# Designs tried in a protein design run: peptides against a protein of PDB entry 6MBK. Part 85

Target 1, 240 residues: chain A of PDB entry 6MBK
Amino acid sequence: GFEMVNFKEEGFGLRATRDIKAEELFLWVPRKLLMTVESAKNSVLGPLYSQDRILQAMGNIALAFHLLCERASPNSFWQPYIQTLPSEYDTPLYFEEDEVRYLQSTQAIHDVFSQYKNTARQYAYFYKVIQTHPHANKLPLKDSFTYEDYRWAVSSVMTRQNQIPTEDGSRVTLALIPLWDMCNHTNGLITTGYNLEDDRCECVALQDFRAGEQIYIFYGTRSNAEFVIHSGFFFDNNSH

## One batch from the design tools (peptide; made by RFdiffusion4, then SolubleMPNN)

Design b2_p9_4_s3 (from b2_p9_4, 3 letters changed)
Fold by OpenDDE base, seed 2:
Structure b2_p9_4_s3 (fold): chain B 240 residues (1-240), chain A 9 residues (1-9)
Amino acid sequence: as target 1 above (240 residues)
Amino acid sequence: EPFQSFGVV
């Protein structure tokens, strides 16, 4: 077992409540608990999704709006998860003027400016959609859709989105994985996969953890905006 | 918490 704990320097993480052995399946998350493009389509966002080309083409934006709609819904199933998300991020969209000035000496400045412009354009587009589209009338965010809301949702998705298989395994889709994404990062091998037979994300322990220790996992490369979960596990046998 | 991505959205 494990429990959610607020660690002083690392924020929220998972702590082992018993000894966990390397390669032990300690965490699994059924599809029904995930925030996915499919759950977005099946939510109050569904009618708008079915008619907006950008939502259909960009699953990350669909997840961002799904997250905003659920955050604005007091009875949302995902409220416990949403409340664990940071209120702000250390992503470029939250950089202060001094941080941007510091980056002017680096090649990263072009990517930062591009991200700013794209996010602003998306917000402007969807602000108009929410104000004018008939299927937006049922959205709980209709009268309270701010740039700060959009920036937060986009940043939440950007930092937490994962690729998982569709139910039939024929394609990939995007998902936020509650509970699993509470694990903090360490260097190592990918120990997460998707079990299609049981229709769940599965995570095995990267190493031995004792009761009371924080559980760490490896998310992959920092440059990858999406964690790819293929069928099965992506880690080679840990040479113990 | 997952690593922050600097990828273009």
Scores: peptide ipSAE 0.025, ipTM 0.683, DockQ to the pose 0.095
Fold by OpenDDE base, seed 3:
Formats: structure tokens, C-alpha cells, sequence
Structure b2_p9_4_s3 (fold): chain B 240 residues (1-240), chain A 9 residues (1-9)
């Protein structure tokens, strides 16, 4: 067993409530608890998704809008998860003028400007869609869709998205994985995978943990983390 | 908390 705890140096994490042995399956998250492109399609966003080519082509944007719609819905199933997410991120979209100016001396400035430009263009496009498209009228964000909202949602997805198999295992899709994504990381090997037979994300212990110790996992870069369908485990795809 | 990414969207 484990519990969510706010650690002084690392923020929220998981603490063992009993001794956990290496390779023990200590954490699993069924598909029904995940925020996925499929759950977005099955939500209030579904009608708009079905008619917007960008939402269909870019699963990360679909997840961002799904996150915004659910955040704006007091009775959302995912409210307990959404309330655990940071209100701000240490991503380029949140850099202050002085931080951006400092980066002008580095090659990273081009990626920062690209991200700003792309995010601004996406916001402008979807602002118009939300204001004019008939299927946007029922969205809870209809009259309250700001750039700050979009920046937050995009940053949330960018830092937390994972690739998982579709229900039939034929393709990959994107997911946010509640509870699991609260684990802090340490150096090691990937011990998280997807069990298609039980239709759940599974995490085994990287090492022995004693009762009262923080549970660490290794997942590399989260935005590039994907499940290996054949082996059932995550791998880090750094190809961008 | 999860590992942060600076990847371009």
C-alpha cells in the first residue's frame, strides 16, 4: 500500500504504508480512470472533436481541451485529479521577459519562440472555433476561454502525457495517468507498462521500499514516454 | 511530481 504525501523538497509524492519488494506490482490504474483521447471523444467535447480536423489530428490538443472542459465542470469525475495539478509550470510558456532575454544567448531561444508562436496560433484558431462553431455552445468554457487557460492546459498535457495502446491494442493513443503521475522519479529502469489483458497501466517497484519511505520510479521524459505494446513496458522515445 | 518537459507542442 501507499499514500499521497506532500514532501518538503519534492512536493507531492507517494509514500509506502508497508514494505514493498523489488518487482512487486504495487500500483495499477485501469483505463476507465485515465484521461485519454477516447474519453475526450466521449465527453461534452465529442461533437466538436468529430468536426474539427486539428482536434482529430493532434491528440495532445484534444487532451488539453478535455482537461479544460473537465476543470470547468464541478461534477467532473476527474476533479480530484485536476485539483492536484500545478497551477503554473516551469515551461517556456511561463518564462518571464528576463528569462527569455537570458535564453537569447543560447540555441534554446528558437524552440522557445516556436512554442510561443505555435501556442498563440492554436489559441487564436480555437478561440474562433469556440465562438462560432455550433457544437462549441455546450462547452463549459464557451464564455471563459482565455490564453492563460489554454497555456495551462497545453503545459499540463506536455509535461504529463503518455502513449498507451488503444482498447483493441492495434494503435497507440495519448493519456494522462492519474495517481501514477504523482510518483517522483529516481535514476533507474522503466518499471511501468500497460497490461492489455486487464486493460490497465501497471507499475512494479524499482527496488525494495520500507514502510514510511517515498516510492520512486523511473519514467524518463514523460511527454515522450510510451508503452511498448509487445513487452508491456514504457520506453522513452526522444525522437523529436 | 512528474518529470517536466520542454518539448514543443
Amino acid sequence: as target 1 above (240 residues)
Amino acid sequence: EPFQSFGVV
Scores: peptide ipSAE 0.024, ipTM 0.672, DockQ to the pose 0.100
Fold by OpenDDE base, seed 4:
Structure b2_p9_4_s3 (fold): chain B 240 residues (1-240), chain A 9 residues (1-9)
Amino acid sequence: as target 1 above (240 residues)
Amino acid sequence: EPFQSFGVV
């Protein structure tokens, strides 16, 4: 009921190919298509992941490295998804000096500085790891790992990571959700949840869409989007 | 351990 379209100014989005009614399940993404911490562990990153405490402790960083490894892999299953991602982001890590100076008068400056500091530290740490760790030798990043690469990956994950249940539903893990995260943002309610029985992310329509209209969803907080693990959707109960 | 902040302006 939809197609991928490159919209002017908005980049990639989804367009309805038929009329879609409000609350209709129009989009689902099986777990096997997601970029998850588990898929990172099962990738070329797996051996390093198994020996690096930071990758193990910080699923978001694991996703960032997973994204970088897959981007550098021409035969990656996720290449079609990765190619839809922005090359740059409107995140603090991309702010110009004047933008940062403007923020110095605001409370947000502390978060920006923290983000810069943390990202720089992570880059420095992992640069050393990639250069020295035995299990990093097979990574496509060994000879090409720049701060710009890391900034991009971190920003991608920061803006697109979602919390989903593990396969058994016992824990929460992090995932990038291809196709679903192509929907551009509008104001509304979160209409995405995870169906544990079918092991898939599900999205219901926020409103009626006519054939040919762009499908918008509300991510809530685009960073760290949280799904209702047991109740399905935030649609009825979540005010934003 | 390095910490990643997800704060947005």
Scores: peptide ipSAE 0.030, ipTM 0.701, DockQ to the pose 0.286
Fold by OpenDDE base, seed 5:
Structure b2_p9_4_s3 (fold): chain B 240 residues (1-240), chain A 9 residues (1-9)
Amino acid sequence: as target 1 above (240 residues)
Amino acid sequence: EPFQSFGVV
């Protein structure tokens, strides 16, 4: 029902190959296709994860390292997804000196400096871990772990991470959602949820799309996107 | 493209 297309101004997006009706389930992504904290634990990163308290405490950093390990792995299942990710971001970690100077007149400068400081500290910490920890020897990034790599991975996760339920639905975990996160944004309501029964992320169409039209979704601020289970395709009860 | 997040990691 859709295809991936590179749109000139918007980058990669999804285009309808047929007419899609509003509220139609047009896209679903099973858990097994997601990059999650659990998949990070089950990857080559798993042994290091099991012994590093920061990786265990900070799921976003675990995802960042998972992304770096998979990017460095030619046979990674997620290579097709990773290749669609931007090489650079418009996040504060990529701001030029002039952009930072402009922000000096605003309260945002404190958050920018805090982010720089925290990211630099994390990089320094993990650089040492990768160089010295026995379980880091198997990581494909051991000899190629730069600040630019870390900045990219952190920015990728920061802009694309989502909260999803654990398999048992008892807790929330973090995930990157391939294919789904290729949809470009439009104003509207969140039309994505997680189906625990089928163990998949589900997206319904925000509106009617004709064959050949780009499919847009509303995913809000991705870093704070919560996929509520069954209760919350909050379509306004305008039908009754 | 994803939204920018300014959250401190």
Scores: peptide ipSAE 0.026, ipTM 0.676, DockQ to the pose 0.093

Design b2_p9_4_s4 (from b2_p9_4 with S1D E4Q)
Fold by OpenDDE base, seed 5:
Structure b2_p9_4_s4 (fold): chain B 240 residues (1-240), chain A 9 residues (1-9)
Amino acid sequence: as target 1 above (240 residues)
Amino acid sequence: DPFQDFGVV
Protein backbone atom coordinates (compact mmCIF):
# COMPACT_ATOMS: atom_id res chain seq x y z
CA GLY B 1 0.00 0.00 0.00
CA PHE B 2 1.34 3.30 1.23
CA GLU B 3 2.90 5.01 4.22
CA MET B 4 2.69 8.48 5.72
CA VAL B 5 5.84 10.50 5.16
CA ASN B 6 6.88 14.02 6.02
CA PHE B 7 8.29 15.35 2.78
CA LYS B 8 10.84 18.15 3.14
CA GLU B 9 9.08 20.83 1.12
CA GLU B 10 5.52 19.53 0.81
CA GLY B 11 4.95 18.45 4.41
CA PHE B 12 2.98 15.30 5.13
CA GLY B 13 2.03 13.07 2.21
CA LEU B 14 1.62 9.46 1.18
CA ARG B 15 4.40 7.35 -0.31
CA ALA B 16 3.86 4.10 -2.16
CA THR B 17 5.35 1.02 -0.46
CA ARG B 18 4.78 -1.07 -3.58
CA ASP B 19 4.05 -0.44 -7.22
CA ILE B 20 0.55 0.96 -7.69
CA LYS B 21 -1.11 0.89 -11.09
CA ALA B 22 -3.27 3.58 -12.62
CA GLU B 23 -6.95 3.18 -11.64
CA GLU B 24 -6.03 0.81 -8.79
CA LEU B 25 -8.11 1.29 -5.64
CA PHE B 26 -5.27 2.02 -3.24
CA LEU B 27 -7.08 4.05 -0.55
CA TRP B 28 -10.49 3.86 1.10
CA VAL B 29 -11.88 5.58 4.18
CA PRO B 30 -15.02 4.17 5.83
CA ARG B 31 -17.72 6.64 6.94
CA LYS B 32 -17.03 5.80 10.58
CA LEU B 33 -13.57 7.39 10.23
CA LEU B 34 -14.85 10.64 8.68
CA MET B 35 -15.54 13.82 10.59
CA THR B 36 -19.06 14.63 9.46
CA VAL B 37 -22.02 16.75 10.48
CA GLU B 38 -23.52 13.49 11.74
CA SER B 39 -20.47 12.68 13.89
CA ALA B 40 -20.67 16.24 15.24
CA LYS B 41 -24.31 15.62 16.21
CA ASN B 42 -23.29 12.37 17.91
CA SER B 43 -20.39 13.98 19.82
CA VAL B 44 -20.18 16.12 22.95
CA LEU B 45 -21.39 18.95 20.68
CA GLY B 46 -24.69 17.12 20.07
CA PRO B 47 -26.77 18.68 22.85
CA LEU B 48 -25.77 22.21 21.83
CA TYR B 49 -26.25 21.40 18.15
CA SER B 50 -29.79 20.25 18.88
CA GLN B 51 -30.64 23.66 20.36
CA ASP B 52 -28.69 26.09 18.15
CA ARG B 53 -30.31 27.01 14.84
CA ILE B 54 -27.07 28.26 13.29
CA LEU B 55 -25.22 25.00 13.95
CA GLN B 56 -28.18 23.16 12.46
CA ALA B 57 -28.37 25.39 9.40
CA MET B 58 -24.64 25.68 8.67
CA GLY B 59 -22.92 22.32 8.45
CA ASN B 60 -19.52 23.93 7.86
CA ILE B 61 -19.75 25.73 11.22
CA ALA B 62 -20.86 22.49 12.84
CA LEU B 63 -17.72 20.84 11.44
CA ALA B 64 -15.57 23.72 12.69
CA PHE B 65 -16.90 23.28 16.23
CA HIS B 66 -16.61 19.51 15.95
CA LEU B 67 -12.96 19.96 15.00
CA LEU B 68 -12.36 22.31 17.95
CA CYS B 69 -14.05 19.97 20.43
CA GLU B 70 -12.07 16.96 19.22
CA ARG B 71 -8.80 18.94 19.22
CA ALA B 72 -9.46 19.85 22.86
CA SER B 73 -10.21 16.20 23.75
CA PRO B 74 -7.02 14.22 24.56
CA ASN B 75 -8.79 10.90 23.99
CA SER B 76 -10.38 11.88 20.67
CA PHE B 77 -10.27 9.24 17.98
CA TRP B 78 -9.31 11.98 15.51
CA GLN B 79 -6.23 13.22 17.39
CA PRO B 80 -3.82 11.58 14.91
CA TYR B 81 -5.61 13.34 12.05
CA ILE B 82 -5.89 16.70 13.81
CA GLN B 83 -2.16 16.68 14.55
CA THR B 84 -1.46 16.57 10.81
CA LEU B 85 -3.42 19.76 10.14
CA PRO B 86 -1.54 23.03 9.60
CA SER B 87 -1.38 25.47 12.50
CA GLU B 88 -1.89 28.35 10.05
CA TYR B 89 -3.38 28.62 6.58
CA ASP B 90 -2.93 30.60 3.39
CA THR B 91 -6.44 32.04 3.72
CA PRO B 92 -7.59 35.69 4.00
CA LEU B 93 -8.05 35.24 7.76
CA TYR B 94 -4.27 34.91 8.03
CA PHE B 95 -3.25 37.64 5.58
CA GLU B 96 -0.74 40.17 6.75
CA GLU B 97 -1.44 43.87 6.37
CA ASP B 98 0.86 44.17 3.36
CA GLU B 99 -1.01 41.37 1.59
CA VAL B 100 -4.31 43.10 2.30
CA ARG B 101 -2.91 46.41 1.03
CA TYR B 102 -1.82 44.73 -2.17
CA LEU B 103 -5.32 43.36 -2.68
CA GLN B 104 -6.92 46.80 -2.22
CA SER B 105 -6.31 47.43 -5.90
CA THR B 106 -8.28 44.29 -6.80
CA GLN B 107 -11.84 43.04 -6.47
CA ALA B 108 -10.56 40.33 -4.11
CA ILE B 109 -10.47 42.88 -1.29
CA HIS B 110 -14.25 42.67 -0.97
CA ASP B 111 -14.06 38.92 -0.41
CA VAL B 112 -11.28 39.34 2.17
CA PHE B 113 -13.23 41.93 4.13
CA SER B 114 -16.38 39.83 3.86
CA GLN B 115 -14.58 36.82 5.35
CA TYR B 116 -13.19 38.91 8.20
CA LYS B 117 -16.59 40.41 8.93
CA ASN B 118 -18.47 37.11 8.73
CA THR B 119 -15.93 35.21 10.83
CA ALA B 120 -15.85 37.95 13.46
CA ARG B 121 -19.65 37.97 13.68
CA GLN B 122 -19.78 34.20 13.99
CA TYR B 123 -17.11 34.22 16.68
CA ALA B 124 -18.92 36.91 18.67
CA TYR B 125 -22.18 34.98 18.44
CA PHE B 126 -20.72 31.65 19.47
CA TYR B 127 -18.55 33.17 22.19
CA LYS B 128 -21.76 34.35 23.83
CA VAL B 129 -23.42 30.96 23.24
CA ILE B 130 -20.49 29.07 24.79
CA GLN B 131 -20.48 31.40 27.81
CA THR B 132 -24.23 31.30 28.46
CA HIS B 133 -25.82 28.17 27.02
CA PRO B 134 -26.33 25.27 29.48
CA HIS B 135 -25.28 22.63 26.95
CA ALA B 136 -21.96 24.41 26.38
CA ASN B 137 -20.78 23.66 29.95
CA LYS B 138 -19.54 20.18 29.00
CA LEU B 139 -17.62 21.32 25.94
CA PRO B 140 -13.85 20.95 26.33
CA LEU B 141 -13.43 24.42 24.80
CA LYS B 142 -15.66 26.13 27.40
CA ASP B 143 -12.80 28.02 29.04
CA SER B 144 -10.61 28.27 25.93
CA PHE B 145 -12.43 29.64 22.91
CA THR B 146 -10.44 32.39 21.22
CA TYR B 147 -10.79 34.07 17.86
CA GLU B 148 -7.56 32.30 16.88
CA ASP B 149 -9.18 28.95 17.64
CA TYR B 150 -12.21 29.83 15.58
CA ARG B 151 -10.35 31.20 12.55
CA TRP B 152 -8.17 28.08 12.58
CA ALA B 153 -11.18 25.77 12.61
CA VAL B 154 -12.99 27.80 9.95
CA SER B 155 -9.89 27.78 7.75
CA SER B 156 -9.40 24.04 8.30
CA VAL B 157 -12.95 23.31 7.21
CA MET B 158 -12.83 25.86 4.39
CA THR B 159 -9.80 24.17 2.85
CA ARG B 160 -10.69 20.54 3.59
CA GLN B 161 -14.47 20.07 3.62
CA ASN B 162 -16.07 17.72 1.12
CA GLN B 163 -19.63 17.06 0.05
CA ILE B 164 -20.54 13.39 0.47
CA PRO B 165 -23.82 11.49 0.36
CA THR B 166 -25.77 10.62 3.47
CA GLU B 167 -25.89 6.95 4.43
CA ASP B 168 -29.07 6.40 2.43
CA GLY B 169 -27.76 8.44 -0.51
CA SER B 170 -30.83 10.71 -0.42
CA ARG B 171 -29.03 13.90 0.59
CA VAL B 172 -25.64 15.58 0.64
CA THR B 173 -23.71 16.25 3.85
CA LEU B 174 -20.28 17.66 4.72
CA ALA B 175 -17.20 15.73 5.77
CA LEU B 176 -13.51 15.98 6.51
CA ILE B 177 -11.78 12.91 5.12
CA PRO B 178 -8.78 11.83 7.21
CA LEU B 179 -5.83 10.15 5.48
CA TRP B 180 -7.25 10.96 2.04
CA ASP B 181 -6.68 14.69 2.44
CA MET B 182 -3.06 13.98 3.35
CA CYS B 183 -2.33 13.17 -0.28
CA ASN B 184 -0.62 16.10 -1.90
CA HIS B 185 -2.27 17.70 -4.88
CA THR B 186 -1.43 17.49 -8.55
CA ASN B 187 -3.18 18.50 -11.74
CA GLY B 188 -5.35 15.85 -13.29
CA LEU B 189 -8.72 14.16 -12.99
CA ILE B 190 -10.73 13.56 -9.86
CA THR B 191 -10.26 9.88 -8.99
CA THR B 192 -12.21 9.91 -5.73
CA GLY B 193 -15.77 8.76 -5.22
CA TYR B 194 -18.08 7.48 -2.54
CA ASN B 195 -19.10 3.83 -2.48
CA LEU B 196 -22.53 3.74 -0.86
CA GLU B 197 -22.70 -0.06 -0.82
CA ASP B 198 -19.54 -0.33 1.29
CA ASP B 199 -20.18 3.09 2.91
CA ARG B 200 -16.70 4.44 2.23
CA CYS B 201 -14.79 7.10 0.37
CA GLU B 202 -12.64 5.49 -2.33
CA CYS B 203 -9.61 6.76 -4.22
CA VAL B 204 -8.05 5.19 -7.29
CA ALA B 205 -4.58 6.01 -8.52
CA LEU B 206 -4.36 8.80 -11.08
CA GLN B 207 -1.31 7.19 -12.67
CA ASP B 208 1.26 4.47 -12.09
CA PHE B 209 3.39 4.96 -8.99
CA ARG B 210 6.50 2.96 -8.21
CA ALA B 211 7.52 1.83 -4.77
CA GLY B 212 9.08 4.80 -2.99
CA GLU B 213 7.27 7.48 -5.03
CA GLN B 214 4.95 10.04 -3.51
CA ILE B 215 1.30 9.51 -4.35
CA TYR B 216 -0.43 12.58 -5.72
CA ILE B 217 -4.13 13.01 -6.35
CA PHE B 218 -6.41 15.66 -7.72
CA TYR B 219 -9.16 16.49 -5.21
CA GLY B 220 -10.41 19.71 -6.79
CA THR B 221 -10.32 23.30 -5.61
CA ARG B 222 -11.71 24.06 -2.17
CA SER B 223 -14.46 26.56 -2.86
CA ASN B 224 -18.18 27.09 -2.30
CA ALA B 225 -18.66 25.09 -5.52
CA GLU B 226 -16.85 22.02 -4.21
CA PHE B 227 -17.49 18.78 -6.02
CA VAL B 228 -19.91 16.27 -4.60
CA ILE B 229 -18.35 12.88 -4.01
CA HIS B 230 -20.88 10.69 -5.77
CA SER B 231 -21.08 6.94 -5.98
CA GLY B 232 -18.34 5.80 -8.31
CA PHE B 233 -15.51 7.77 -9.85
CA PHE B 234 -15.75 10.97 -11.83
CA PHE B 235 -13.17 11.94 -14.40
CA ASP B 236 -14.28 15.55 -14.41
CA ASN B 237 -11.82 18.36 -14.87
CA ASN B 238 -12.91 20.27 -11.78
CA SER B 239 -10.26 22.95 -12.26
CA HIS B 240 -12.09 25.95 -10.92
CA ASP A 1 -10.31 28.71 -2.95
CA PRO A 2 -9.10 30.78 -0.01
CA PHE A 3 -12.05 33.15 -0.53
CA GLN A 4 -14.77 30.66 0.35
CA ASP A 5 -17.58 32.32 2.30
CA PHE A 6 -19.00 30.74 5.45
CA GLY A 7 -21.93 33.15 5.37
CA VAL A 8 -23.32 35.62 7.87
CA VAL A 9 -24.78 34.89 11.31
Scores: peptide ipSAE 0.055, ipTM 0.739, DockQ to the pose 0.116
Fold by OpenDDE base, seed 2:
Structure b2_p9_4_s4 (fold): chain B 240 residues (1-240), chain A 9 residues (1-9)
Amino acid sequence: as target 1 above (240 residues)
Amino acid sequence: DPFQDFGVV
């Protein structure tokens, strides 16, 4: 029902290949295709995860390391997804001096500086962990863990992480959802959910789309300040 | 194809 297209102003997105009606289930992604904290634990990262309190406490960092390990693995199941990710982001971690100066007039500046400091501290911590921890020896990033890699992975997760239920539905966990990331978003009604019976993410159409139109989805509410911090942009007419 | 299990209607 859709295809990936590079739109001139909005970058990559999804275009309908047929007419889609409002409330129609047009896309689903089963759990087995997701990059999750669970898949991180079941990967080469698992032994280190089991012994590092920060990885255990911060699922987003666990996903960042999972992403780096899989990127460095030529035979990774997720290579096709990883290749769709941008090489850099509009997040504060990539801001140049002039962009930071512009933000000095906004309330976001303190959060930007905090994000810089926190990310640098995390990198320094994990650099030491990767160099010294026995369970890090098998990681494909062992000899090539740079700040640029970490910045990229953290930014990838920051902009793309989703909350999904655990397999038993008892808790919430984090996931990167392939193909889901390719949908450009709009503000409005949430059109996404998780079907526990079928163990899959589901997306229904917000509105009618004609064949050839770009498909937009909405999967969470954010303030403009949160958009700046997490996505590097202000959403026009964001009512949240 | 790792994405063969995508549900696309």
Scores: peptide ipSAE 0.048, ipTM 0.720, DockQ to the pose 0.027
Fold by OpenDDE base, seed 4:
Structure b2_p9_4_s4 (fold): chain B 240 residues (1-240), chain A 9 residues (1-9)
Amino acid sequence: as target 1 above (240 residues)
Amino acid sequence: DPFQDFGVV
């Protein structure tokens, strides 16, 4: 129904290979393909995760480290996905000094400073953990863990994390969703959800697409997409 | 194909 294409202005996106009707289920991503806190626990990061309280408490940080470990692993299942990720982001952590100075006159500066401070503290903490913790010895980050690596991973997760149900549907957890991230976004109705019965993310077409057209999706804000837990596909009419 | 398991309708 679609193919991956590198569009000149938008970067990677999906192009329809056939006509797709509005509200047609055209894309689903099984849980087994997601980068989740659970997959982080089951990875090379697992032993450290089991011993570090911050990784356990902060699912977004666990995902950031999972992303870094997988990026550093040539044989990672997620290499094709990771290679599609931007090398830099338009997040506060990448703001230049002049941009920050401009924001000093706004209320947004407090959030920017908070992000800088928190990220720097986290980096300093985990740098020490990676250098000293026995379970960090097998991490590909052991010999090279820079602030640039960390801010990239944190920014990747910050801009791409999704809330999905746990396997049993009892709680919510965080996930990066391969292929999902490759869809460019448009404003509109949320046309994404999580199907617990089939254990997959689902996307229905926002509108009719003709063969050869770029497929755009809307699943909420890029920074934190929430999936409604429902049997089958859920369509959320939340206006953003 | 790393995307073989994706549902492509």
Scores: peptide ipSAE 0.041, ipTM 0.717, DockQ to the pose 0.026
Fold by OpenDDE base, seed 1:
Order: sequence, then C-alpha cells, then structure tokens
Structure b2_p9_4_s4 (fold): chain B 240 residues (1-240), chain A 9 residues (1-9)
Amino acid sequence: as target 1 above (240 residues)
Amino acid sequence: DPFQDFGVV
C-alpha cells in the first residue's frame, strides 16, 4: 500500500506503507474515477459540448472546461482531487518576463508564444460562448470565468492529461487521473498502462520500495523541449 | 474516503 504525503520540496507524492517489489501492481484507478472527455460529455457541460465544435474537436479543452465546471461545483465527486491541484503552474502560460527571455535563445520560444496566443484566443472565444450560448446558462462557471481560471485549467490539463483507451478500446481519449497525479516521476521504464479487461489504469513498481520510501513512477519519455513546454522546467525527475 | 475505489496493494 501507499499513502499520500506532502513532501516539502516535491509537493504531494506517494509514500509506501509496506515494502513493494519491482514489477508489483501496487496502484490502479478505475475508469469511473477518471475525469475524461466522456465524463465531460455526461456532465453539466454535455449540452454545450454537443453544440460546440471546438470542445468536440479538442479533448484537452473539453477536459479544461470539465475541470472548471467540477471545481465550481461544491458537490462534485472530484472535489478531493481538484483540491490537490496546484493553484499555479510552471507552464509557459505562467512564465514571467525573465523566463520568457531565457527561452528566447531556445527553440521553445515559438511554442511558448503560440501557447500564449492560442490560449488568449480560446479564452476570448469561450468567454463569448459562455455569455451567449443557451446551454452555457446552467454551467456553474457562468458568472465566474476569468482568464486566470482558464489559464489554470488549461495548464492543469497540459501537465496532467493522459491518453487512455476508450471503453471499447477502439480509440484513445484523454483523461485526468486522480491519485496518479500525486506520484512524482523519474526516468526509467514505463510503469503505467491501461487494463481494458478490468477497465482501469494500472501502475507497477519500477523498483523495490521500502516502507516509508517515496514511490516514483515513469509514464513516458518527453524531449527536454516538450517537457519545458508542458511542465516548465528541465528536471531529471519531473515532479508535479 | 474519496479514494476507497482506488486499488491499493
């Protein structure tokens, strides 16, 4: 087993409560607990989703709005998860002038500026949609949709989104995975997957962990540039 | 417990 712990430098993480062996399945998350594009469609956002082509085409934006709607919903099932999310991120959308200047010497600068511009445009678009679309009237964010909200949601999704199979396994979709995000990460072998038979995300231990040790996982390789764009930092161990 | 449905070994 494991427990959630707030580590001083790394933030929230998982600590082993017993010895865990390498390759042991120690953590799984059923689909029903995930924030997915499908759960967005089945939420209060569903009617708007069905009428907005951008939400339909861009699953990450759908997740961002799903996250915002659930955050604004006191009775949301995902409130415990949402409360664990940081209030700000080290993504390009939060970069200060000095950070942008640093990136001017890198290939990432174009992507940073693109993100700024795209996010601003998206916000402007959806602000209008939320204000004018009939199906937006029921959204809990109707009267509280700021750029800061949108930036936060987009950054949350950018840093935390995962690809998972659809229920039938025919295609991929996007998901935020509660508890999964609480793991800090290391380089190594991919230790995460999806079990379609049991309809759950699964994580196996990369190595042996002793009781009391922090559990680290690895779910994919990113280039340093991609990592900077999505996570804001060059880390050998990419913590959230 | 919000995590009761999580599988923990």
Scores: peptide ipSAE 0.037, ipTM 0.630, DockQ to the pose 0.026

Design b2_p9_5_s1 (from b2_p9_5, 4 letters changed)
Fold by OpenDDE base, seed 5:
Structure b2_p9_5_s1 (fold): chain B 240 residues (1-240), chain A 9 residues (1-9)
Amino acid sequence: as target 1 above (240 residues)
Amino acid sequence: MERALGQLV
């Protein structure tokens, strides 16, 4: 029903290979295919996770390290997904001086500086952890953990993380959703949910899509500042 | 389901 395509201006996205009707369930992703805090705990990162309070408290950081470990693992199940991720982002952590100066007159500047400070602090902390903690010795990033690696990973998670239920539905956890997160954004309504009975993410079509058309989803309501800070792009027709 | 806001502590 769809294929991955590299669109000139939008990068990778999904294109319909047949006509898809509005509200049609065209895409589902089982839990076993997701990168989650749970899959991080069950990976090579698990032993370190079990002993580091920050990894335990901050699921987004756990996902970032999970992403880095899997990227460094040639046989990772998620290699095909990881290869679709941008190598760089348009988020504040990648801003040039002129872009930061442009934001100085806005309230967003405080959030930008907070991201810089927090990311730098976290990197410094985890650099020390990776160098000294016994359970870090087997991590594939042990001898290659740069700020650029960390910046990329946290930016990947920042722009793509989702809340999903735990298997028992009692709590929420964080996940990256391969294939689904390739859909680019448009105005509309939330059309993705989690089906606990089938243990999968389910996406229904926002509108009719003809064969050959790009399939868009709505990421949620965001201000332009939130799009820049959290998603790395502006949306001119933003209805927020 | 929407993409969660990325926040760092």
Scores: peptide ipSAE 0.153, ipTM 0.829, DockQ to the pose 0.893
Fold by OpenDDE base, seed 2:
Structure b2_p9_5_s1 (fold): chain B 240 residues (1-240), chain A 9 residues (1-9)
Amino acid sequence: as target 1 above (240 residues)
Amino acid sequence: MERALGQLV
């Protein structure tokens, strides 16, 4: 019912291959296909995760390292997904000096500086962990862990992370949702949920989409400042 | 579900 397409202005997105009706369940992604904190724990990262308090406390950082480990693994199940991710983002961590100057007159500048400082501190911490911790020896990051790697991974997670229920539904955890996260943003209502009975993420169509049209979803209510800081884009038709 | 705002604290 859909295909991945590189659109000129929006980058990669999903295009309908047939007519899709509003509220039609057109896309679902089983848990086993998601990159989650649980899959990170079950990966080569697991032993380090079990010993590092920051990885345990910050699921987004756990996902970032999971993403880096899988990217460095040529036989990773998620290679097809990882290859669809941007190599660079429009988030503050990638801002040029002039872009930062444009924000100096806004309150967003404080959040930008916070991201710089936090990311730098985290990198410095984990660089030392990777160099010294016994459970880091088997990581593909052992001999090559740069700030650019970390910047990319945290930006990928920052722009794409989602909350989903745990398998038993008792708590929430973080996940990257392949294929679904290729949908670009439009104004509307939340049309994605998690079906615990079938253990899958389910997306229904926000509107009618004709064959050949791009399929959009609503990411949630954001200010333009939040879009820039957390999603890396302005939304001109933002109703918020 | 929404995409979570990714603050690194």
Scores: peptide ipSAE 0.156, ipTM 0.831, DockQ to the pose 0.881
Fold by OpenDDE base, seed 3:
Structure b2_p9_5_s1 (fold): chain B 240 residues (1-240), chain A 9 residues (1-9)
Amino acid sequence: as target 1 above (240 residues)
Amino acid sequence: MERALGQLV
């Protein structure tokens, strides 16, 4: 199998506890364990979701609010997962003034400013919604919805969201995938898919991993700018 | 399956 380990350079990741062969199915996560737009609709957020067009149109924002509601719920099923998430991120929303100044000489600055503007506008909108909408009264966010909360949730979703099929396979939806999303990135090929018959995410090994080695996956083709903006890190061996 | 690039547009 594998275990969660804090690695010195990469932070938290997965380590093999036995030899794993290339293409071996070593990890799977059933739909019931995922945080999805559907689980958000079935949560305390459901009544508000059904009345707000932005939550309905933007699955990533729905996941962000779902994450905040579950974090504020001591008995949440996802507490063990949420407690493994970083409390802060190296994404642009957390950049200091000097880091933003450094990026002014790059093409990434436009994406940074867009992200700041959009996040601020969304926060202002939803702050008003939470204060005035009747279906927001039961949310644990009612008296403690700060920009820092929203920034954290948005950054968590931005760095970890995945596309998966709906239960009937007719559409694509968004999900956070516990345990699987602990895998760090390496160059290679996509080795994770969704098995609709068994209704689960399935990950096969990119290569042979020996017992004691870190298990890496390929997140997909990204530029260094995309890694900074969307993932909060640089990948020195990036082939793109 | 890729990690979807997050944009809040």
Scores: peptide ipSAE 0.153, ipTM 0.827, DockQ to the pose 0.871
Fold by OpenDDE base, seed 1:
Structure b2_p9_5_s1 (fold): chain B 240 residues (1-240), chain A 9 residues (1-9)
Amino acid sequence: as target 1 above (240 residues)
Amino acid sequence: MERALGQLV
């Protein structure tokens, strides 16, 4: 019912290959296809995860390292997904000096500086961990862990992470949702949920989409500043 | 389900 398409200004998105009706379940992604904190724990990162308090406490960082490890693994199941990710982002960690200067008069500047400081500190910490921790020796990124790698992974997670239930539904965890996260944003209502019975993420159509139209979803209510900080774009029709 | 606001803290 849909296909991946590279749209000129929006990058990759989903295009309908047939007419899709509003509220139609057109897309679902089983848990096994998700990159989650749990899949990170079950990967080559698992031993290190089990011994590092920051990885354990910060699921987003765990996902970032999971993403880096899988990217560095030629046989990773998620290679097709990873190849769809941008190589760079329009998020603050990629801002040029002029872009930062533009934000100096806005409330967002504090978040930008916070991201810079936190990301730099995290990188420094984990660089040392990767160099010295016994369980880091077999990581595919052992000899290739640059700030640019970390910046990319953190930005990927920042722009794409989602909260999903654990398998038993007792808690929440973080996930990257391949295929689904290719949907670009439009104003509307949340149309994605998690079906625990079938253990899958489910997306219903926000509206009718005709064959050949791009399929959009609503990312949630956010300020334009939040879109910039966390998604890397402004949305002119933002209802916030 | 929303894309989470990515916080690094």
Scores: peptide ipSAE 0.158, ipTM 0.832, DockQ to the pose 0.869; fails the geometry check

